# Designs tried in a protein design run: peptides against a protein of PDB entry 5ONS. Part 86

Target 1, 181 residues: chain A of PDB entry 5ONS
Amino acid sequence: MFKKFDEKENVSNCIQLKTSVIKGIKNQLIEQFPGIEPWLNQIMPKKDPVKIVRCHEHIEILTVNGELLFFRQREGPFYPTLRLLHKYPFILPHQQVDKGAIKFVLSGANIMCPGLTSPGAKLYPAAVDTIVAIMAEGKQHALCVGVMKMSAEDIEKVNKGIGIENIHYLNDGLWHMKTYK

## One batch from the design tools (peptide; made by RFdiffusion4, then SolubleMPNN)

Design b2_p19_1_s2 (from b2_p19_1, 9 letters changed)
Fold by OpenDDE base, seed 3:
Structure b2_p19_1_s2 (fold): chain B 181 residues (1-181), chain A 19 residues (1-19)
Amino acid sequence: as target 1 above (181 residues)
Amino acid sequence: SKIDEELEKRLAEEEAAAA
């Protein structure tokens, strides 16, 4: 989603959200990520304005105090940014790729099934379409936010093709934005 | 920290589910 993304070229505008809209978004975030509920007032304090950075290709980035928190495309599900995920690593279920897959993930490549079933990888139960944090063998912080294209069960059984779609990865265009006010 | 505790809890749950 952000492989060729650049802030100066791909951001259109930024709007401040009304209180009622913020409430709706918070409810949606809790629905998508139930474990975030106790932390949401810390992540999105009531006293702080919430903004949406509107980008090309129907991408929207939710920000508070300049911090990039979540993003979505075409009013689909929200994804946490890697920066938020690094602060709150429990927001998403994890999947771990082997060392050999790291360079490909960091180039924006989708995660192939063998990279999730090989020695050094760890595959945890997850349904298709689940948003997941991509961890790596020997690394502490998530490399990528992805979406399961197959269930964990099917990844193990079929072990061929794209297991997880790469949505947002370290050093992509979103990562390099850092902040936006 | 509380964040670390929450992470450890989640990781333990995921490991248990994967076993």
Scores: peptide ipSAE 0.377, ipTM 0.878, DockQ to the pose 0.955
Fold by OpenDDE base, seed 5:
Structure b2_p19_1_s2 (fold): chain B 181 residues (1-181), chain A 19 residues (1-19)
Amino acid sequence: as target 1 above (181 residues)
Amino acid sequence: SKIDEELEKRLAEEEAAAA
């Protein structure tokens, strides 16, 4: 989603949200990520305005105090940014790739099934379309936010093709954006 | 920390589900 993204070229505008809209978004976030509820007041304090950075290709980034928290495309599901996920690593279920897959993930490549079934990888139960944090063998912080294209069960059985779609990865255009005020 | 506890809880649940 952000492989060719550049803040200077791909951001259209920024709007401050009304209280009613913020309330709706918070409810959506809790529905997507139930475990975030106790932390939401810390992540999105009531005293702080919430903004949406509107980008090309129907991308919207939710921000508070310039911090990039979540993003979505075409009114689809919200994804946490890697920066938020690094602060709150429990927001997403994890999948772990082997050491050899790291360089490919960091190039924006989708995660192939063998990288999830090989020694050093850890594959946890997850349905198709589940948003997941991509961890790596020997690394503490998530490398990528992805979406299951196959169930964990099918990844194990088929063990071929794209298992997880790479949505947002370290050092992509969103990562380099850092903040937006 | 509370963050660590929450993470460990999730990881434990995932490990249990994978077993």
Scores: peptide ipSAE 0.405, ipTM 0.886, DockQ to the pose 0.981
Fold by OpenDDE base, seed 2:
Structure b2_p19_1_s2 (fold): chain B 181 residues (1-181), chain A 19 residues (1-19)
Amino acid sequence: as target 1 above (181 residues)
Amino acid sequence: SKIDEELEKRLAEEEAAAA
């Protein structure tokens, strides 16, 4: 989603949200990420305005105090930014790729099944379309936010093709955006 | 930290589910 993203070229505008809209978004976030509820007031304090940075290709980035928190495309599901995920690593279920997959993940490549079933990888139960944090063998912080394209069960059984779609990865255009005030 | 505890809890749940 952000492989060729550039803040100067791909940001259209930024709007401050009304209170009612913020409430709706918070409810959506809790529905999507139930574990975030106890932390949401810390992540999005009521006193702080919430903004949406509108980008090309119908991408929207939710920000508070300049911090990029979540993003979505075409009003689809919200994804946490890696920066938020690094602060709150429990927001997403994890999957772990082996060391050899790291360079490919960081190039924006989708995660192939063998990279999730090989020694050094860890595959946890997850349904299709689950948003997951992609961890790597020997690394503490998530490298990528992805979406399960196969269930964990099918990844193990089939062990061929795209297991997880790469949505947002370390050092992509969103990562380099850092803040937006 | 509380964040670390929450993470450990989640990871434990994931490990248990994978077992």
Scores: peptide ipSAE 0.348, ipTM 0.869, DockQ to the pose 0.976
Fold by OpenDDE base, seed 1:
Structure b2_p19_1_s2 (fold): chain B 181 residues (1-181), chain A 19 residues (1-19)
Amino acid sequence: as target 1 above (181 residues)
Amino acid sequence: SKIDEELEKRLAEEEAAAA
């Protein structure tokens, strides 16, 4: 999603949200990520305005105090940014790729099944379309936010093709955006 | 920290489900 993203070229505008809209978004976030509820007040304090940065390709980034928190495309589900996920690593279920897959993930490549079934990988139960944090063997912080394109069960059985779609990865355009006020 | 505790809880649940 952000492989060719550049803040200067791909940001269209920024709007401040009304309180009613913010409430709706918070409810949606809790629906998507139930474990976030106790933390949402510190992530999105009531006293702080919430903004959406509108980008090309129908990408929207939710921000508070300049921090990029969540993003979505075409009004689909919200994804946490890696920066938020690093602060709150429990927001998403994890999957772990082996060492060999790291360089490909960081190039924006989708995650192939063998990288999830190898000895250095850890594959946890997850349904197709689940948003997941991609961890890596020997690394502490998520390298990528992805979407299961196959269930964990099917990844193990088929062990061929794209297991997880790479949505947002370390050092992509969104990562380099850092903040937006 | 509380964050670490939540993470450990998540990881424990995932490990249990994978076993």
Scores: peptide ipSAE 0.355, ipTM 0.871, DockQ to the pose 0.976

Design b2_p19_1_s3 (from b2_p19_1, 6 letters changed)
Fold by OpenDDE base, seed 3:
Structure b2_p19_1_s3 (fold): chain B 181 residues (1-181), chain A 19 residues (1-19)
Amino acid sequence: as target 1 above (181 residues)
Amino acid sequence: SEIEKALQEQLEKQEEAAE
């Protein structure tokens, strides 16, 4: 989603949200990520304005105090930014790729099944379409936010093709935005 | 920290489910 993304070229505008819209978004976030509820007031304090940065390709980035928190495309599900995920690593369920897959993930490549079933990888139960944090063998912080394209069960059984789609990865265009006020 | 505790709990649940 952000492989060729550049703030200067791909951001259209920024709008401040009304209270009613913010409440709706918070409810959506809690529905998607139930574990975030106790932390939501810390992540999105009531006293702070919430903004949406509108980008090309129907991408919207939710921000508070210039911090990039979540993003979505075409009003689909919200994804946490890697920067937020690094602060709150429990927002997403984890999957771990082997050492050999790291360089490919960091190039924006989708995660192939063998990278999730090989020695050094850890594959946890997850359904298709689950948004997951991609961890790497020997690394502390998530490398990528992805979406399960196969269930964990099918990844193990079939062990061929795209297991997880790479949505947002370390050092992509979104990562390099850092802040937006 | 509370964040570390929350992460640890999640990881433990995932490990249990993977067994």
Scores: peptide ipSAE 0.569, ipTM 0.926, DockQ to the pose 0.978
Fold by OpenDDE base, seed 4:
Order: structure tokens, then C-alpha cells, then sequence
Structure b2_p19_1_s3 (fold): chain B 181 residues (1-181), chain A 19 residues (1-19)
């Protein structure tokens, strides 16, 4: 989603959200990420304005105090930014790729099934379309935010093709955006 | 930290579900 993203070229505008809209978004976030509820007031303090940075390709980035928190495309599900996920690593369920897959993930490549089933990888139960944090052995912070394109069960059974779509990865365009005020 | 505890709990649940 952000492989060729550039803040100067791809940001259209920024709007400050009304209270009612913020409440709706918070409810959506809790629905998507139930474990975030106890932390949401810390992530999005009531006293702080919430803004949406509107980008090309129908991408919206939710920000508070300049911090990029979540993003979505075409009114789809919200994804946490890697920067937020690094602060709150439990927001997403984890999947772990083998060491060999790391360089490809960091190039923006989708995660192939063998990289999730091989020694060194850890594949946890997850349904199709689940948003997941991509981890690797020996790495503390998530490398990537992805989406299960196959269920964990099917990844194990089929073990061929794209298991997880790479949505947002370290050093992509969104990562380099860092903050927006 | 509380964050680390929350993460550990999640990971434990994932491990249990995988068994």
C-alpha cells in the first residue's frame, strides 16, 4: 500500500474530526481490536484533537498530536501503523516468518506460505482477512502489518502461494512519514 | 511493564490455541 508512497506527492489534505465522528471511530477500533479498549484513552486522549490525513488512492491516516496511529483504504478496516504497533505490540495477533523471509518482507513482498511453515517460523490460528503483525525470530518489533490471505489452517495444508499480504512494512512510505501536524 | 504483560498474555493465548 505504501511502497511508492510519498508524503509530498500523495497527501491531499488534513481534516479535524468532530466529536461524534471520533466516537464512531473509537467504537470501530474497539470492535476490530478488542484488546485495545483499555489503552484507547492513552492512545487517543479525549483532550486531543483527532485528525485524518487524506491521501491518494483513498487512503486515510488517523492522527493525534501528529502521531500516525491507524490507516485505512476505501473505508475498509483500520490498520495500526507500525509505529503505533511498536508501542502497543498486542494490538494485532502475531505471525512469525523465518529468517530467510525477512529481507523480502522488508522489500514489500507478500509472505509466501513456506515462509510461515518452515523451521524458525511460527504460524498461529487465524482466519482469512485477519490483520496480523509479522514478526521474525530474534526481532522484537514487528516488521510488517499484513492481512491473512489464507487461513492459518489452509497455509499449513496448501503451503503454496501467498499466505499473507504485505500492507505496511518498515521503511516504506508511511514509515518515513513519521509524523504529520 | 503492563504493555509487556499484555503482549505476553496474548502470545500465550495464541500458543494455547495452536496446540
Amino acid sequence: as target 1 above (181 residues)
Amino acid sequence: SEIEKALQEQLEKQEEAAE
Scores: peptide ipSAE 0.574, ipTM 0.927, DockQ to the pose 0.968
Fold by OpenDDE base, seed 5:
Structure b2_p19_1_s3 (fold): chain B 181 residues (1-181), chain A 19 residues (1-19)
Amino acid sequence: as target 1 above (181 residues)
Amino acid sequence: SEIEKALQEQLEKQEEAAE
């Protein structure tokens, strides 16, 4: 989603949300990420305005005090930014790839099934379309935010093709955006 | 920390589901 993204070229505008809209978004976030509820007040304090950075390709980024928190495309599901996920690593269920897959993930490549079933990888039960954090052996912070394209069960059985789609990864265009006020 | 605790609880649930 952000492989070719550049703040100067791909951001259109920024709008400040009304209170009622913010409440609706918070409810949506809790529905997607139930475990975030106790933390949402410190992530999105009531006293702080919430903004949406509108980008090309129908991408919207939720920001508070310039911090990029969540993003979505075409009114789809919200994804946490890696920067937020690094602060709150429990927002997403984890999947772990082996060390050899790291360089490919960090190039924006989708995660192939063998990278999730090989020694050093760890595959947890997850349904198709689940948003997941991609971890790697020996790495503390998530490398990538992805979406299961196959169930964990099918990844193990078939062990071919794209297991997880790479949505947002370290050092992509969104990562380099850092802040927006 | 509370963050670490929350993460460990999540990971434990994932591990249990994998068994």
Scores: peptide ipSAE 0.585, ipTM 0.928, DockQ to the pose 0.978
Fold by OpenDDE base, seed 1:
Structure b2_p19_1_s3 (fold): chain B 181 residues (1-181), chain A 19 residues (1-19)
Amino acid sequence: as target 1 above (181 residues)
Amino acid sequence: SEIEKALQEQLEKQEEAAE
């Protein structure tokens, strides 16, 4: 989603959200990520304005005090930014790729099934369309935010093709955006 | 930390589901 993303070229505008809209978004976030509820007040303090940075390709980035928290495309589900996920690594369920897959993930490539079933990888039960944090063998922080394109069960059974779609990865355009005030 | 505890709980649940 952000492989060729550049803040200067791909950001259209920024709007400050009304209280009612913020409430709706918070509810949606809790629905998507139940474990975030106890933390949401410190992530999005009531006293702080919430903004949406509107980008090309119907991408929206939710920000508080310039910090990029979540993003979505075409009003679909919210994804946490890697920067937020690094602070709150439990927001997403984890999947782990083997060492060999790391370089491909960091190039923006989708995660192939063998990278999730090989020694060093850890594949946990997850349904299709589940948003997941892609961890790496020997690494502490998530490399990527992805979406299951196959269930974990099917990944193990079929063991070929795209298992997880790469949505947002370290050093992509969103990562380099850092802040937006 | 509380964050580490929350993560650990999640990982434990995932491990249990994988068994």
Scores: peptide ipSAE 0.569, ipTM 0.925, DockQ to the pose 0.980

Design b2_p19_1_s4 (from b2_p19_1, 6 letters changed)
Fold by OpenDDE base, seed 2:
Structure b2_p19_1_s4 (fold): chain B 181 residues (1-181), chain A 19 residues (1-19)
Amino acid sequence: as target 1 above (181 residues)
Amino acid sequence: SPIEEALAKLLAEQEAAAA
């Protein structure tokens, strides 16, 4: 989603949300990520305005005090930014790729099934369309936010093709935005 | 820390589901 993303070229505008809209978004976030509920007042303090950075290709980035928190495309599901996920690593269920897959993930490539079933990888039960954190052995922080394109069960059984779609990865265009005030 | 505890809980749940 952000392989060729550039803040200067791909950001259209920024709007500040009304209180009622913020409440609706918070509810949506809790529905998607139930474990975030106890933390949401810390992540999005009531006293702080919430903004949406509108980007090309119908991408929206939710921000508080310049911090990029979540994003979505075409009003689909929210994804946490890697920066938020690094602070709250429990927001997403984890999947671990093998060492050989790391360089490809960091280039924006989708995660192929063998990279999730080989030695060094760890594949946990997850349904299709589950948003997941892509981890790697020996790495503390997630490399990527992805979406299961196959269930974990099918990844193990079929073991070929795209298992997880790469949505947002370290050093992509969103990562390099860092902040937006 | 509370964050570490929350992460530990998630990972434990995932391991249990994978067993």
Scores: peptide ipSAE 0.695, ipTM 0.956, DockQ to the pose 0.982
Fold by OpenDDE base, seed 5:
Structure b2_p19_1_s4 (fold): chain B 181 residues (1-181), chain A 19 residues (1-19)
Amino acid sequence: as target 1 above (181 residues)
Amino acid sequence: SPIEEALAKLLAEQEAAAA
């Protein structure tokens, strides 16, 4: 989603949200990520305005005090940014790729099934369309935010093709955006 | 820390589900 993303070229505008809209978004976030509820007042303090950075290709980034928190496309599900996920690593369920897959993930490549079933990888039960944090063997911080394109069960059985779609990864355009005030 | 505890809980749940 952000492989060729550039703040200067791909950001259209920024709008400040009304209180009622913010409440609705917070409810959506809790529905998607139940474990975030106790932390939401810390992540999105009531005193701080919430903004949406509108980007090309119908991408919207939710921000508070310039910090990029979540993003979505075409009013689909919210994804946490890697920067937020690094602060709150429990927001998403984890999947782990082997050491050899790291360089490909960091190039923006989708995660192929063998990278999730090989020695050093750890594949946990997850349904199709689950948003997951992609971890790597021997690394503490998530490399990528992805979406299961196959269930964990099918990844193990078929072990061929795209297991997880790469949505947002370290050093992509969103990562380099850092802040937006 | 509370964050570490929350993460530990998540990982424990995932390990249990995978067993």
Scores: peptide ipSAE 0.693, ipTM 0.956, DockQ to the pose 0.988
Fold by OpenDDE base, seed 1:
Structure b2_p19_1_s4 (fold): chain B 181 residues (1-181), chain A 19 residues (1-19)
Amino acid sequence: as target 1 above (181 residues)
Amino acid sequence: SPIEEALAKLLAEQEAAAA
């Protein structure tokens, strides 16, 4: 989603959200990520305005005090930014790729099944379309936010093709934004 | 820390589900 993303080229505008809209978004976030509920008040303090950075390709980035928190495309599900996920690593269920897959993940490549089934990888139960944090052996912080394109069961069984779609990865265009005020 | 505890809980649940 952000492989060729550039803040200067792909950001259109930024709007401040009304209180009612913010409330709705918070509810959506809790529905998607139940574990975030106790933390949402410190992530999105009531006293702080919430903004949407509108980007090309129908991408929207939710921000508070310039911090990029979540994003979505075409009003689909919200994804946490890696920066937020690094602060709150429990927001997403984890999947772990082997060492060999790291360089490909960090180039924006989708995660192939063998990278999730080989020694050093850890594959946890997850349904298709589940948003997951991509970890790697020997790494503390998530490398990528992805979406299961196959269930964990099918990844193990078929073990061919794209297991997880790479949505947002370290050092991509979104990562480089850092903040937006 | 509370964050570490929350993460530990998630990971424990995932490990249990994978067993």
Scores: peptide ipSAE 0.693, ipTM 0.956, DockQ to the pose 0.983
Fold by OpenDDE base, seed 3:
Structure b2_p19_1_s4 (fold): chain B 181 residues (1-181), chain A 19 residues (1-19)
Amino acid sequence: as target 1 above (181 residues)
Amino acid sequence: SPIEEALAKLLAEQEAAAA
């Protein structure tokens, strides 16, 4: 989603949300990520305005005090930014790729099944379309936010093709935005 | 810390589900 993304070229505008819209978004976030509920007042304090950075390709980024928190495309599901995920690593269920897959993930490549079933990888139960944090063998921070294209069960038994779609990864265009005020 | 505890809980749940 952000492989060729550049703030100067791909950001259109920024709008400040009214209170009722913010409440709706918070409810959506809790529905998607139930474990985030106790943390939302910390992540999105009531006293702080919430803004949406509108980008090309129908991408929207939620921000508070310049911090990039979540993003979505075409009003689909929300994804946490890697920067938020690094602060709150429990927001998403984890999947771990082997060492050999790291360089490909960091280039924006989708995660192939063997990279999730080989020694050094750890594959946990997850349904298709689940948004997941991609961890790596020997690394502490998530490399990528992805979406299960196959269930964990199918990844194990089929073990070929795209297991997880790469949505947002370290050093992509979104990562390099850092902040937006 | 609370964050570490929340992460530990997630990881424990995932390990249990995988067993």
Scores: peptide ipSAE 0.692, ipTM 0.956, DockQ to the pose 0.983

Design b2_p19_2_s1 (from b2_p19_2, 11 letters changed)
Fold by OpenDDE base, seed 5:
Structure b2_p19_2_s1 (fold): chain B 181 residues (1-181), chain A 19 residues (1-19)
Amino acid sequence: as target 1 above (181 residues)
Amino acid sequence: SAQAKLNAQQGIQQTKELE
């Protein structure tokens, strides 16, 4: 999603949200990520305005105090940014790729099934379309936010093709954006 | 929180190590 993203060229505008809209978004976030509820007041303090950075290709980034928190495309589900996910690593279920897969993930490649079933990888139960944090062997923080294209069960059985779609990865355009005020 | 700040710094450090 952000492989060719540049804030200078791909950001259109930024809008401040109304209170009612913020309330709706918070409810949506809790629906998507139930574990975030106790932390939501810390992540999105009531006193702080919430903004949406509108980007090309129908990408929207939710921000508070310039911090990039979540993003979505075409009114789809919200994804946490890696920066937020690093702070709150529990908001997504995890999958772990082996050491050899790291370089490919960091190039924006989708995660192939063998990288999730090989020694050093850890595959946890997850349904298709689940948003997951991609961890790497020997690392403590997520390298990527992805979406299950196959269930964990099918990844194990088929062990061929794209298991997880790479949505956002370290050092992509969104990562380099850092903040936006 | 202190833990969140620590996690953030660790994440940044890990990213640099992977470059």
Scores: peptide ipSAE 0.666, ipTM 0.957, DockQ to the pose 0.047
Fold by OpenDDE base, seed 4:
Structure b2_p19_2_s1 (fold): chain B 181 residues (1-181), chain A 19 residues (1-19)
Amino acid sequence: as target 1 above (181 residues)
Amino acid sequence: SAQAKLNAQQGIQQTKELE
């Protein structure tokens, strides 16, 4: 989603959200990520304005105090940014790729099944379309936010093709935005 | 929280190490 993304070229505008809209978004976030509820008040304090950075390709980034928190495309599901996910690693279920897959993931490549079934990888039960944090062998923090394109069961069984779609990865265009005020 | 701040710093450091 952000392989060729550049803040200067791909950001259109930024809007401050109304209170009612913020409430709706918070409810949606809790629905998508139940574990975030106890933390949402410190992530999005009531006193702080919430903004949406509107980008090309119908991408929207939710921000508070310049911090990039979540993003979505075409009003689909929200994804946490890697910066937020590093702070709160429990927001998403995890999958782990082996060492050999790391450089490919960081180039924006989708995660192939063998990278999830080989020694050094850890594959946890997950259904198709689940948003997951991609961890790497020997690393503590997520390298990528992805979406399961196969169930964990099918990844193990078929062990061929794209297991997880790469949505957001370290050092992509979104990562390099850092902040937006 | 203190832990969240630490996690953020570690994440940045890890990213630099992967470059």
Scores: peptide ipSAE 0.684, ipTM 0.961, DockQ to the pose 0.047
Fold by OpenDDE base, seed 2:
Structure b2_p19_2_s1 (fold): chain B 181 residues (1-181), chain A 19 residues (1-19)
Amino acid sequence: as target 1 above (181 residues)
Amino acid sequence: SAQAKLNAQQGIQQTKELE
């Protein structure tokens, strides 16, 4: 989603949200990520304005105090940014790729099944379409946010093709935005 | 929180290590 993304070229505008809209978004976030509820007041303090950075290709980034928190495309599901996910790693269920897969993930490649079933990888139960944090063997923080294109069960059984779609990865265009005020 | 800040710092450091 952000492989060729550049803030200077791909941001269209930024709007501040009304209170009612913010409430709706918070409820949606809790629905998507139930574990975030106890932390939401810390992540999105009531006193702080919430903004949406509108980008090309129908991408929207939710921000508070300049911090990029979540993003979505075409009013689809919200994804946490890697920066937020690093702070709160429990927001998403995890999958782990082996060391050999790291360089490919960081190039924006989708995660192939063998990279999730090989020694050094860890595959946890997850349904198709689940948003997951991609962890690297031997590392503590996510290098990628992805979407299960197959269930964990099918990844193990079939072990061919795209297991997880790469949505957002370290050093992509979104990562390099850092903040937006 | 303190833990969140630490996690953020660690994440940045890890990113540098993966470059």
Scores: peptide ipSAE 0.672, ipTM 0.958, DockQ to the pose 0.047
Fold by OpenDDE base, seed 1:
Structure b2_p19_2_s1 (fold): chain B 181 residues (1-181), chain A 19 residues (1-19)
Amino acid sequence: as target 1 above (181 residues)
Amino acid sequence: SAQAKLNAQQGIQQTKELE
């Protein structure tokens, strides 16, 4: 989603959200990520304005005090930014890729099944379309946010093709954006 | 929180290590 993303070239505008809209978004976030509820007041304090940074290709980034929190495309589900996910690593279920897959993930490649079934990988139960944090063998923090394109069960059985779609990865355009006020 | 801040710093450090 952000392989060719550049803040200067791809941001269109920024809008401040009304209270009612913010409430709706918070409810949606809790629905998507139930584990975030106790932390939501820290992430989105009531006293702080919430903004949407509108980007090309129908991408929207939710921000508070310039911090990039969540993003979505075409009004689909919200994804946490890696920066937020690093702070709150529990808000997504995890999958772990082996060492060999790391360089490909960081190039924006989708995660292939063998990278999830190898001895250095850890594959946890997850249904198709689940948003997941991609962890790397031997590392503590997520390097990618992805979406299951196969169930964990099918990844193990088929063990060929795209297991997880790469949505956001370290050092992509969103990562380099850092903040936006 | 202190833990969240630490996690953020560690995440940045890890990113540098992966470059």
Scores: peptide ipSAE 0.672, ipTM 0.958, DockQ to the pose 0.047

